Peptides against a protein of PDB entry 4HTP. Designs and how they scored, part 14

Target 1, 231 residues: chain A of PDB entry 4HTP
Amino acid sequence: SQTVASHVPFADLCSTLERIQKSKGRAEKIRHFREFLDSWRKFHDALHKNHKDVTDSFYPAMRLILPQLERERMAYGIKETMLAKLYIELLNLPRDGKDALKLLNYRTPTGTHGDAGDFAMIAYFVLKPRCLQKGSLTIQQVNDLLDSIASNNSAKRKDLIKKSLLQLITQSSALEQKWLIRMIIKDLKLGVSQQTIFSVFHNDAAELHNVTTDLEKVCRQLHDPSVGLSD

## One batch from the design tools (peptide; aimed at target 1 F36)

Design b1_p12_5_s4 (made by RFdiffusion4, then SolubleMPNN; from b1_p12_5, 4 letters changed)
Fold by OpenDDE base, seed 4:
Structure b1_p12_5_s4 (fold): chain B 231 residues (1-231), chain A 12 residues (1-12)
Amino acid sequence: as target 1 above (231 residues)
Amino acid sequence: MEHFEELIKSLE
């Protein structure tokens, strides 16, 4: 079935997240998120104009924005060290070279950027001069690949995990990979609380999530901001 | 967002 996520480039989400992260004030952060959300809802209405009873919702995006609340997809089994090794291999970085060491020792301050401990930022700077400028993945495709990773992790199929990761990486810009990494490690560092995200999404979202712990249910039931839980 | 507007137009 057609979904909003199948049409929305992953780059659009990443650019929104980047804007949120770079924004200093809470109000500005909220504005960027709201703009993305409103656009999503508007597109949803247009896409599903003739199909009112659909299961499509903001869930595909929400689960990437709040990856720590993911309950449907099992653990990826991916840590920073694995990604570091993968990038070293993929980019053919000298193992004793500066960039390889930056990735492996991402917790150690290595330069002018206060990015110590943020693997995604370290990776970004390594990737920026080496990666494609524009990614090609939709939000749905990203989720499909992440589903594959989780499934293969559960099945202990390391080679297939690597394959899916490579597909993600090779079809993503450096910026998209930065955010993808943060999604995988479940730390976006947006500077906005979960409560704020829920509050912007729907007035009843936090309450429903607190009761159900089901992010998809929250997104589906509260898709319409004008329809509350009591309605 | 500009890109969403383009997407909506593509549905028409």
Scores: peptide ipSAE 0.294, ipTM 0.888, DockQ to the pose 0.862
OpenDDE base, seeds 1, 2, 3, 5: peptide ipSAE 0.294, 0.278, 0.290, 0.294; ipTM 0.887, 0.883, 0.888, 0.888

Design b1_p12_6 (made by RFdiffusion4; failed a check: a repeat of another design)
Pose (drawn by RFdiffusion4):
Structure b1_p12_6 (pose): chain A 221 residues (1-106, 117-231), chain P 12 residues (1-12)
Amino acid sequence: SQTVASHVPFADLCSTLERIQKSKGRAEKIRHFREFLDSWRKFHDALHKNHKDVTDSFYPAMRLILPQLERERMAYGIKETMLAKLYIELLNLPRDGKDALKLLNYGDFAMIAYFVLKPRCLQKGSLTIQQVNDLLDSIASNNSAKRKDLIKKSLLQLITQSSALEQKWLIRMIIKDLKLGVSQQTIFSVFHNDAAELHNVTTDLEKVCRQLHDPSVGLSD
Amino acid sequence: NSHMDELIEELE
């Protein structure tokens, strides 16, 4: 019943992605990712130490790191133009004001929002990776159910409980373009030698994370 | 990751 994702602050995923994006070289981008992946695996063993048929995996984090491969969740129905309106309303931004104009006259949208949010209020987030996933699930379902009001509420929960950095990365997760500077092939290859292959045949990110959870146990076994 | 390391220590 328990998951690694319920114990990991979304902020730690975000700080990892930030350092990855910031790194100039491939080796350094891989290092930052590998450290988070390796810690996730060590904690997985400690958490599920004496457990039986464990289905927990790196999937809750991997689906955010490779969001373009997201298949379980339906479309979110979220456009950058409406996030701008949501922030103007939420932050009580005067439309003639400098910050409101930056959002309206839209180095992607996530960065603009980052610069707007950075000097403001909350500096430390509270959400776990699991809670972020649960809320993204509500948003995708409410888009399918044509409930734009429930989408606004769920997104408001995500936004108001998160730091500027988390929000920058959450936006990029929703738009499905992280701009990390490291390829999907590279990310799969760091996770597991066989991961790129398994994803080609299955197109199933959760299956890959779960089946190839152990790096020393290959597809042949 | 110090947060996950601390959790592991608590679990041990």

Design b1_p12_6_s1 (made by RFdiffusion4, then SolubleMPNN; from b1_p12_6, 5 letters changed; failed a check: a repeat of another design)
Amino acid sequence: MEHLEKLIEELE

Design b1_p12_6_s2 (made by RFdiffusion4, then SolubleMPNN; from b1_p12_6, 4 letters changed)
Fold by OpenDDE base, seed 3:
Structure b1_p12_6_s2 (fold): chain B 231 residues (1-231), chain A 12 residues (1-12)
Amino acid sequence: as target 1 above (231 residues)
Amino acid sequence: MEHLEELIEELE
């Protein structure tokens, strides 16, 4: 069966996350998340108008927004140093050049942007003049590639991990890669708490997650914001 | 979200 995630571009999620990060107030951050969620639910209702018993939910997006709560997918085995080396190779950056050194020494305060310690931001500025302006991946395709990475990490197939990473990178804009890196490293830096994300999604979401620790169950059981756990 | 709105219109 078709899913909402198979239709939603990954770029749309990334642009929403960027708006949330740039917003100063809590209320404005919440508004941007709510607008994305409401649009998703509306699309779900339209897509599944003739099929009432579907397992499709917000889960494909939620697991990317709250990657530290991932329990279904195994560990990626990917760190910033691995990504730095991959980008240096892929972009053919001089080893002793400024950009290669920035990626490798991302923890050291350098430059005017104040991005020390944030590898994703360092990578963004290196990638911006070198990458596609628009990506081509859907949210489902991103999750499929991340599943492949986790599975191959468990199987110790480094060659296949690299292959999936290259597919993600070559089909993504610099902005999309910034957020993809943060999803893999499991630190989005949105400026809103996990509790806030759950509360906006559904009034009972935090409670159900505390009991089950299962994001998919939370998203499926609480898909309708008007239907509570006790109903 | 302009893109999702367009997708919804295509489904209706």
Scores: peptide ipSAE 0.038, ipTM 0.756, DockQ to the pose 0.950
OpenDDE base, seeds 1, 2, 4, 5: peptide ipSAE 0.036, 0.038, 0.014, 0.008; ipTM 0.749, 0.759, 0.475, 0.425

Design b1_p12_6_s3 (made by RFdiffusion4, then SolubleMPNN; from b1_p12_6, 5 letters changed)
Fold by OpenDDE base, seed 2:
Structure b1_p12_6_s3 (fold): chain B 231 residues (1-231), chain A 12 residues (1-12)
Amino acid sequence: as target 1 above (231 residues)
Amino acid sequence: MSHLEELIKQLE
């Protein structure tokens, strides 16, 4: 089925997340999220102009913004060490080289950027001079690949997990990969709370999520900010 | 103008 997520580049979400992270203060962070959300809703209305009662919603984006609330897909089984090894292999980094050691020892301060313990930031700086400037994946494609990873993890198909990861990596910019890593690890470090995200999305979102714990249901039922739960 | 806004204009 045709969805908003099939048209929105993953890069657009990542750039929004980057702006949110870099913003100082709650108000500016909220503004960036609201702008993305409003654009999404406008696109939805245009895309589905002649179709009523579509199941399409903000869910494909929301589940990436709030990955700790993911309930549809199971665990990825991916740790930082696995990603480090994959990057070393893919980028053909010397194992005893500075960049390989940075990835493997990401918890140890290197004195360069002060990003000790943040694997995604360390990976970003290693990837920036080595990968594509612009990615090609849509939000839907990213979710499809993440679904594949989770499914194959459950099935213990390590080779297929690697295949999907390679597809994500090779079709993404350094910035997109930074955020993808954070989505997989389920820590975006946005500096804005879950409650704030829900409040911006819809006034009733936090309440509905608290009752249902179903992020898709929240996004679908509260797609229109002017229509409440009691309407 | 965001890329998404450009896409919206293409649909209108």
Scores: peptide ipSAE 0.058, ipTM 0.791, DockQ to the pose 0.689
OpenDDE base, seeds 1, 3, 4, 5: peptide ipSAE 0.041, 0.043, 0.040, 0.042; ipTM 0.771, 0.789, 0.730, 0.781

Design b1_p12_6_s4 (made by RFdiffusion4, then SolubleMPNN; from b1_p12_6, 5 letters changed)
Fold by OpenDDE base, seed 5:
Structure b1_p12_6_s4 (fold): chain B 231 residues (1-231), chain A 12 residues (1-12)
Amino acid sequence: as target 1 above (231 residues)
Amino acid sequence: MPHLEKLIEELE
């Protein structure tokens, strides 16, 4: 069955997240998230106009926005050091070069940007002059690749993990990769709380999540903002 | 318009 996530470019989510991160005020952050969510719901209604009983929901996006709440997908087994080495290899960076050293020593202040300790930001600046301007992945495709990584990590298939990572990298812009890294590491640095995200999504979302700890259930049962848990 | 809005217009 068709899903909203199969149509929504991953770039659209990343651009929204970028706007949220750059916004200083809570209200502005909320506005950007709400605009994305409202567009998603509108697209859902259009896509599923003739189908009343669909399991499709905001879950594919929500699990990327709140990756620390992921329970369906197992651990990736990916750390910043692994990504650094992969980028050095893929981009053919000199090992003793400035960019390779930035990636490997991402925790050390390099004095250029206040980005010490944020591997994703360091990676972004290395990738920006070297990557495509526009990615080609949908949210569904990103989730499929992340599922593959988690599954292959459990199976100890390092070669297949690398294959999926390469597919993600080669089909993503520098900006998309910045956010993808943050999703994998499970730290988006949005400056907005989980509670705020849930509150914007649905008034009962935080309560339902506290009871079920199931993010998909939350997204599915509370898909309609006008229908509450007691309804 | 966000890219998503264009996609919605294509479905309608």
Scores: peptide ipSAE 0.045, ipTM 0.767, DockQ to the pose 0.677
OpenDDE base, seeds 1, 2, 3, 4: peptide ipSAE 0.044, 0.044, 0.041, 0.014; ipTM 0.770, 0.777, 0.772, 0.515

Design b1_p12_7 (made by RFdiffusion4; failed a check: a repeat of another design)
Pose (drawn by RFdiffusion4):
Structure b1_p12_7 (pose): chain A 221 residues (1-106, 117-231), chain P 12 residues (1-12)
Amino acid sequence: SQTVASHVPFADLCSTLERIQKSKGRAEKIRHFREFLDSWRKFHDALHKNHKDVTDSFYPAMRLILPQLERERMAYGIKETMLAKLYIELLNLPRDGKDALKLLNYGDFAMIAYFVLKPRCLQKGSLTIQQVNDLLDSIASNNSAKRKDLIKKSLLQLITQSSALEQKWLIRMIIKDLKLGVSQQTIFSVFHNDAAELHNVTTDLEKVCRQLHDPSVGLSD
Amino acid sequence: NSHMDELIEELE
């Protein structure tokens, strides 16, 4: 019943992605990712130490790291133009004000929102990776159910409980373009030698994370 | 990751 994702602050995923994006070289981008992946694996063993048929995996984090491969969640129905309106309303931004104009006259949208949010209020987030995933699930379902009001509420929960950095990365997760500077092939190869292959045949990110959870155990076994 | 390391220590 328990998951690694329920114990990991979304902020730690975001700080990892930030350092990855910031790194100039491939080796350094891989290092930052590998450290988070390796810690996730060590904690997985400690958490599920004496457990039986464990289905937990790196999937809750991997689906956010390779969001373009997201298949379980339907479309979010979220445009950068409406996030601008949501922030103007939420932050009580005067429309003639400098911050409101930056959002309206839209180095992607996530960065603009980052610069707007950085000097404001909350500096430390509270959500775990699991809670972020649960809320993204509610947003995708409510898009399918044509409930734009429930989408606004769920997104408001995500936004108001998160730091500027988390929000920058959350936006990018929703738009599905992280701009990390490291390819999907590279990310899969760091996770597991066979991961790129398994994804080609299955197109199933959760299956790949679960089946190839152990890096020393290959597809042949 | 110091947060996950601390959790592991607590579990041990």

Design b1_p12_7_s1 (made by RFdiffusion4, then SolubleMPNN; from b1_p12_7, 6 letters changed)
Fold by OpenDDE base, seed 1:
Structure b1_p12_7_s1 (fold): chain B 231 residues (1-231), chain A 12 residues (1-12)
Amino acid sequence: as target 1 above (231 residues)
Amino acid sequence: MPHLEELIKQLE
């Protein structure tokens, strides 16, 4: 069955997240998220116009926005050091070079950007002059690749994990990779709380999540902002 | 979201 996530470019989500992160005020952050969500819901209505009983929901995006609440997908087994080594290899960076050292020593302040401790930001600046400008992945494809990584981690297939990571990396812009890294590490640094994200999504979302701890159920049952839990 | 809006328009 067709899903909204199969049509929405991952770049669009990343662009939204970037706008949210760059926004200073809570209201502006909320506005950017709301705009993306409203567009998603509108697309859903158009895509499923002739199909009333669909299981499609905002879940594919929500699980990337709130990756710490992921319960369906198993652990990735990926750390910053693994990604650093992968990038050094993939980009053919000299091991003693400035960029390789930045990736490996991401916790040490480099003085220039104040990005100490944020591996994703350090990676972004290394990747920006070296990566494609426009990614090709949809949100569904990103989730499929992340599912593959988690599954292969569980199966202890490191070679297949690397393969899926390479697919993600080679088909993503530097900006998309910044956000992908943050999704994998489960720290988006949006400056908006989980509760705020839920409140914008649906008034009853936080309550339903507290009861079920099931992000998919929250997204599916509360897809319509006008229909509450008691309805 | 210009790209998504265009996709929506294509479905309408």
Scores: peptide ipSAE 0.043, ipTM 0.765, DockQ to the pose 0.800
OpenDDE base, seeds 2, 3, 4, 5: peptide ipSAE 0.042, 0.041, 0.015, 0.013; ipTM 0.761, 0.754, 0.495, 0.478

Design b1_p12_7_s2 (made by RFdiffusion4, then SolubleMPNN; from b1_p12_7, 5 letters changed)
Fold by OpenDDE base, seed 2:
Structure b1_p12_7_s2 (fold): chain B 231 residues (1-231), chain A 12 residues (1-12)
Amino acid sequence: as target 1 above (231 residues)
Amino acid sequence: MEHLEKLIEELE
């Protein structure tokens, strides 16, 4: 079935997340999220204008924005050290070089950006001069690849995990990879709470999530902001 | 979002 996520570039989500992160104050952060959400809902209405009973929802995006609430996918089994080694290999970085050491020792302050402990930011600066300017993946494709990683981790297929990671990396800009890393590690550092995200999405979203712990159900049942749980 | 707006216009 046709989904909104199959049409929305992953780059658009990443740009929104970047704007949220850079924004000062709660109100501006909320505005950026609301704009993305409203655009998504409008696109949904246009895409599904002739189909009232679709299962399509904001869930594909929401599960990337709130990755700590993911319950459908099992653990990725990916740590920063694994990603560091992968990037060193993929980018053919000298193992004793500055960039390789930055990735491997990401917890140690290297003085320039104050990004100690934030692997995604360190990776971003290494990737920026080396990666594509524009990625080609949709939100659906990113989720499919992440599903593959989780499935292969459960199956202990390390080679297939690497394959899916390489596909994600090679088809993504440095900015997209920064956010992808944060999604995998499950720490977006947006500066807005989960409750704020739910409140912007729908007035009843936090309540429904507290009861069901099902992010997809929340997104599907509360797709229309004007239709409440009691309707 | 400029890109999504374009996509919406194309559907419409």
Scores: peptide ipSAE 0.042, ipTM 0.782, DockQ to the pose 0.901
OpenDDE base, seeds 1, 3, 4, 5: peptide ipSAE 0.039, 0.041, 0.013, 0.015; ipTM 0.767, 0.773, 0.503, 0.501

Design b1_p12_7_s3 (made by RFdiffusion4, then SolubleMPNN; from b1_p12_7, 4 letters changed)
Fold by OpenDDE base, seed 3:
Structure b1_p12_7_s3 (fold): chain B 231 residues (1-231), chain A 12 residues (1-12)
Amino acid sequence: as target 1 above (231 residues)
Amino acid sequence: MSHLEKLIEELE
């Protein structure tokens, strides 16, 4: 079955997240999220115009925007130190070089940008001159690869985890990788609360999530902003 | 025009 997520580039989500992060004030952040969501819903309606009772929803995007609420896939088993080592290997960075040390010592203030403690930002600046300008992954493909990582972590297949990570990295821009890292680590630093995200999505979303703790159910049942829980 | 709007036009 066709899904919206199979058509939406991961780059589009990342660009939206970047705009949200750069925006000053709650209202502007909300506007950027709402614009993405509205576009998604419009595309959904067009894609599924002749198909009733589809299970497709905003869930593939929502689980990346609120990764701390993920309950379907198991833990990735990935930390910043693992990613640092992987990047050093993949980019063939000198072990004693400035960039390798920045990645390994990401918690120590070393730069003028004040990015200490934010591994994703440090990685971004290392990757920017070395990576593709445009990624090729859809939101569905990103989720498929993340599912693979979680499954292989559970199965203790370290080699297959590395393979999936390499696919993510080699098919992503520096900006996309910045956000992908934050999704894996489960800290997006958007400057907007979970409650705000739910409120923009649907008036009843926070309530339904509080009861069910099921993000997919929230996205599916409250897909239409005009239809409430009591309807 | 957003990327998604372009995709909608292609479906229609």
Scores: peptide ipSAE 0.045, ipTM 0.778, DockQ to the pose 0.804
OpenDDE base, seeds 1, 2, 4, 5: peptide ipSAE 0.040, 0.044, 0.043, 0.042; ipTM 0.758, 0.777, 0.774, 0.765

Design b1_p12_7_s4 (made by RFdiffusion4, then SolubleMPNN; from b1_p12_7, 5 letters changed)
Fold by OpenDDE base, seed 3:
Structure b1_p12_7_s4 (fold): chain B 231 residues (1-231), chain A 12 residues (1-12)
Amino acid sequence: as target 1 above (231 residues)
Amino acid sequence: MKHLEELIKELE
């Protein structure tokens, strides 16, 4: 069966996350998340108008927004140093050049942007003049590739991990890669708490997650914001 | 790819 995630561009999620990060007030951050969620639910209702018994939910997006709560997918085995080396190779950056050194020494305060310690931001500025302006991946395709990475990490197939990473990178804009990196490293820096995200999604979401620790169950059981756990 | 809002309009 078709899913909402198979239609939604990954770029749409990333642009939403970017708006949330840049917003100063809590209320404005919440508004941007709510608008994306409401659009998702509206599309779900339209897509599945003739099929009421579907397992499709917000889960494909939620697991990317709250990657630290991932339990279905195994560990990626990917760190910033691995990504730095991959980008240096892929972009053919001089090993002793400024950009290569920025990626490798991302923890050291350098430059005017104040991005020390944030590898994703360092990578963004290196990638911006070198990458596609528009990506071509859906949310489902991103999750499929991340599943492949985790599976191959478990199987110790480094060559296949690299292959999937290259597919993600070559089909993504600099902005999309910034957020993809943060999803892999499991630190989005949105400026809103996990509790806030759950509260906006559904009034009972935090409670259900505390009991089950299962994001998919939370998203499926509480898909309708008007239907509670006790209903 | 079409944005989510465009996809919704196509299904209405």
Scores: peptide ipSAE 0.099, ipTM 0.812, DockQ to the pose 0.477
OpenDDE base, seeds 1, 2, 4, 5: peptide ipSAE 0.082, 0.089, 0.093, 0.084; ipTM 0.799, 0.801, 0.806, 0.799

Design b1_p12_8 (made by RFdiffusion4)
Pose (drawn by RFdiffusion4):
Structure b1_p12_8 (pose): chain A 221 residues (1-106, 117-231), chain P 12 residues (1-12)
Amino acid sequence: SQTVASHVPFADLCSTLERIQKSKGRAEKIRHFREFLDSWRKFHDALHKNHKDVTDSFYPAMRLILPQLERERMAYGIKETMLAKLYIELLNLPRDGKDALKLLNYGDFAMIAYFVLKPRCLQKGSLTIQQVNDLLDSIASNNSAKRKDLIKKSLLQLITQSSALEQKWLIRMIIKDLKLGVSQQTIFSVFHNDAAELHNVTTDLEKVCRQLHDPSVGLSD
Amino acid sequence: NTHMDELIAELE
């Protein structure tokens, strides 16, 4: 019943992505990712130490790291133009004000929002990766159910409980373009030698994370 | 990752 994702602050995923994006070279981008992946695996073993048929995996994090491969969640129905309106309303921004104009007159949207949010209020987030995933699930379901009000509420939960950096990365997760500077092939190859292959056949991100959880155990086994 | 290391230490 328990998951690694319930114990990992979304902030730690975000700080990892930030360092990845910031790194100039491939080797350094891989290093930052590998450290988070390796810690996730060590904690998985400690958490599920004496457990039986464990289905937990790196999937809750991997689906955020490779969001363009997201298949389980339907479309979010979220446009950058409406996030601008949501922030103007939420932050009580005067429309003639400098910050409101930056959002309205839209180095992607996530960065603009980052610069707007950075000097403001909350500096430390509280959400875990699991809670972020649960809320993204509510947003995708409510888009399918045509409930734009429940989408606003769920997105407000995500935004108000998160730091500027988490929000920058959450926006990119929703738009599905992280701009990390490291390819999907590279990310799969760091995770597992066989991961790129398994994803080609299955087009199933959770299956790949679960089946290839152990890096020393290949597809042949 | 200091946070996950601390959790592991608590579990041990």

Design b1_p12_8_s1 (made by RFdiffusion4, then SolubleMPNN; from b1_p12_8, 6 letters changed; failed a check: a repeat of another design)
Amino acid sequence: MEHLEKLIEELE

Design b1_p12_8_s2 (made by RFdiffusion4, then SolubleMPNN; from b1_p12_8, 6 letters changed)
Fold by OpenDDE base, seed 1:
Structure b1_p12_8_s2 (fold): chain B 231 residues (1-231), chain A 12 residues (1-12)
Amino acid sequence: as target 1 above (231 residues)
Amino acid sequence: MPHLEELIKQLE
């Protein structure tokens, strides 16, 4: 069955997240998220116009926005050091070079950007002059690749994990990779709380999540902002 | 979201 996530470019989500992160005020952050969500819901209505009983929901995006609440997908087994080594290899960076050292020593302040401790930001600046400008992945494809990584981690297939990571990396812009890294590490640094994200999504979302701890159920049952839990 | 809006328009 067709899903909204199969049509929405991952770049669009990343662009939204970037706008949210760059926004200073809570209201502006909320506005950017709301705009993306409203567009998603509108697309859903158009895509499923002739199909009333669909299981499609905002879940594919929500699980990337709130990756710490992921319960369906198993652990990735990926750390910053693994990604650093992968990038050094993939980009053919000299091991003693400035960029390789930045990736490996991401916790040490480099003085220039104040990005100490944020591996994703350090990676972004290394990747920006070296990566494609426009990614090709949809949100569904990103989730499929992340599912593959988690599954292969569980199966202890490191070679297949690397393969899926390479697919993600080679088909993503530097900006998309910044956000992908943050999704994998489960720290988006949006400056908006989980509760705020839920409140914008649906008034009853936080309550339903507290009861079920099931992000998919929250997204599916509360897809319509006008229909509450008691309805 | 210009790209998504265009996709929506294509479905309408």
Scores: peptide ipSAE 0.043, ipTM 0.765, DockQ to the pose 0.760
OpenDDE base, seeds 2, 3, 4, 5: peptide ipSAE 0.042, 0.041, 0.015, 0.013; ipTM 0.761, 0.754, 0.495, 0.478

Design b1_p12_8_s3 (made by RFdiffusion4, then SolubleMPNN; from b1_p12_8, 6 letters changed; failed a check: a repeat of another design)
Amino acid sequence: MSHLEELIKQLE

Design b1_p12_8_s4 (made by RFdiffusion4, then SolubleMPNN; from b1_p12_8, 6 letters changed)
Fold by OpenDDE base, seed 4:
Structure b1_p12_8_s4 (fold): chain B 231 residues (1-231), chain A 12 residues (1-12)
Amino acid sequence: as target 1 above (231 residues)
Amino acid sequence: MPHLEALIEELE
């Protein structure tokens, strides 16, 4: 069945996340998230106008926004060092070159950007002059590829992990890859708390998550902001 | 979001 996530470009999520990150105040951060969420819900209503009792929800996006709460996927088995090596290979970066060393030594400040310790930001600057301007992946496709990575990690199929990573990378802009990396590493650095995200999503979301620890259930049961947990 | 809004309009 069709899902909202199958229609929403991953770029749209990334642009929202970028706006949130760049926003200085909590209120502005909340506004950007709310706008994305409201648009998602509106799209859901339009997409499913003739179908009742669909299981489709904000979950595909929420699990990327709160990747540390992921429980459905197993571990990716991907660390910054692996990604660094992959990018060096893929981009044919000289191993002793500046960009390769930046990726490998991302914890050490090498420039004025203050991005030390944030591999995704280091990667972004390396990728920006080398990658596509616009990605082509939907949120669903990103999740499918991430599912593949997790599954193949569990199966110890390193070659297939690499294949899925390459698909993600080659179909993503530098900005999208920045956020994708953060999703994989499970640290978005949005500057807004998990509780705030839940509160914006639904008044009962934090409570339901605390009880169930199931992000999908939270998104599905509390899809409608006007329908409470007790209803 | 502008792009998502455009997609919504296509569905309505």
Scores: peptide ipSAE 0.038, ipTM 0.751, DockQ to the pose 0.903
OpenDDE base, seeds 1, 2, 3, 5: peptide ipSAE 0.038, 0.037, 0.035, 0.038; ipTM 0.745, 0.747, 0.744, 0.745

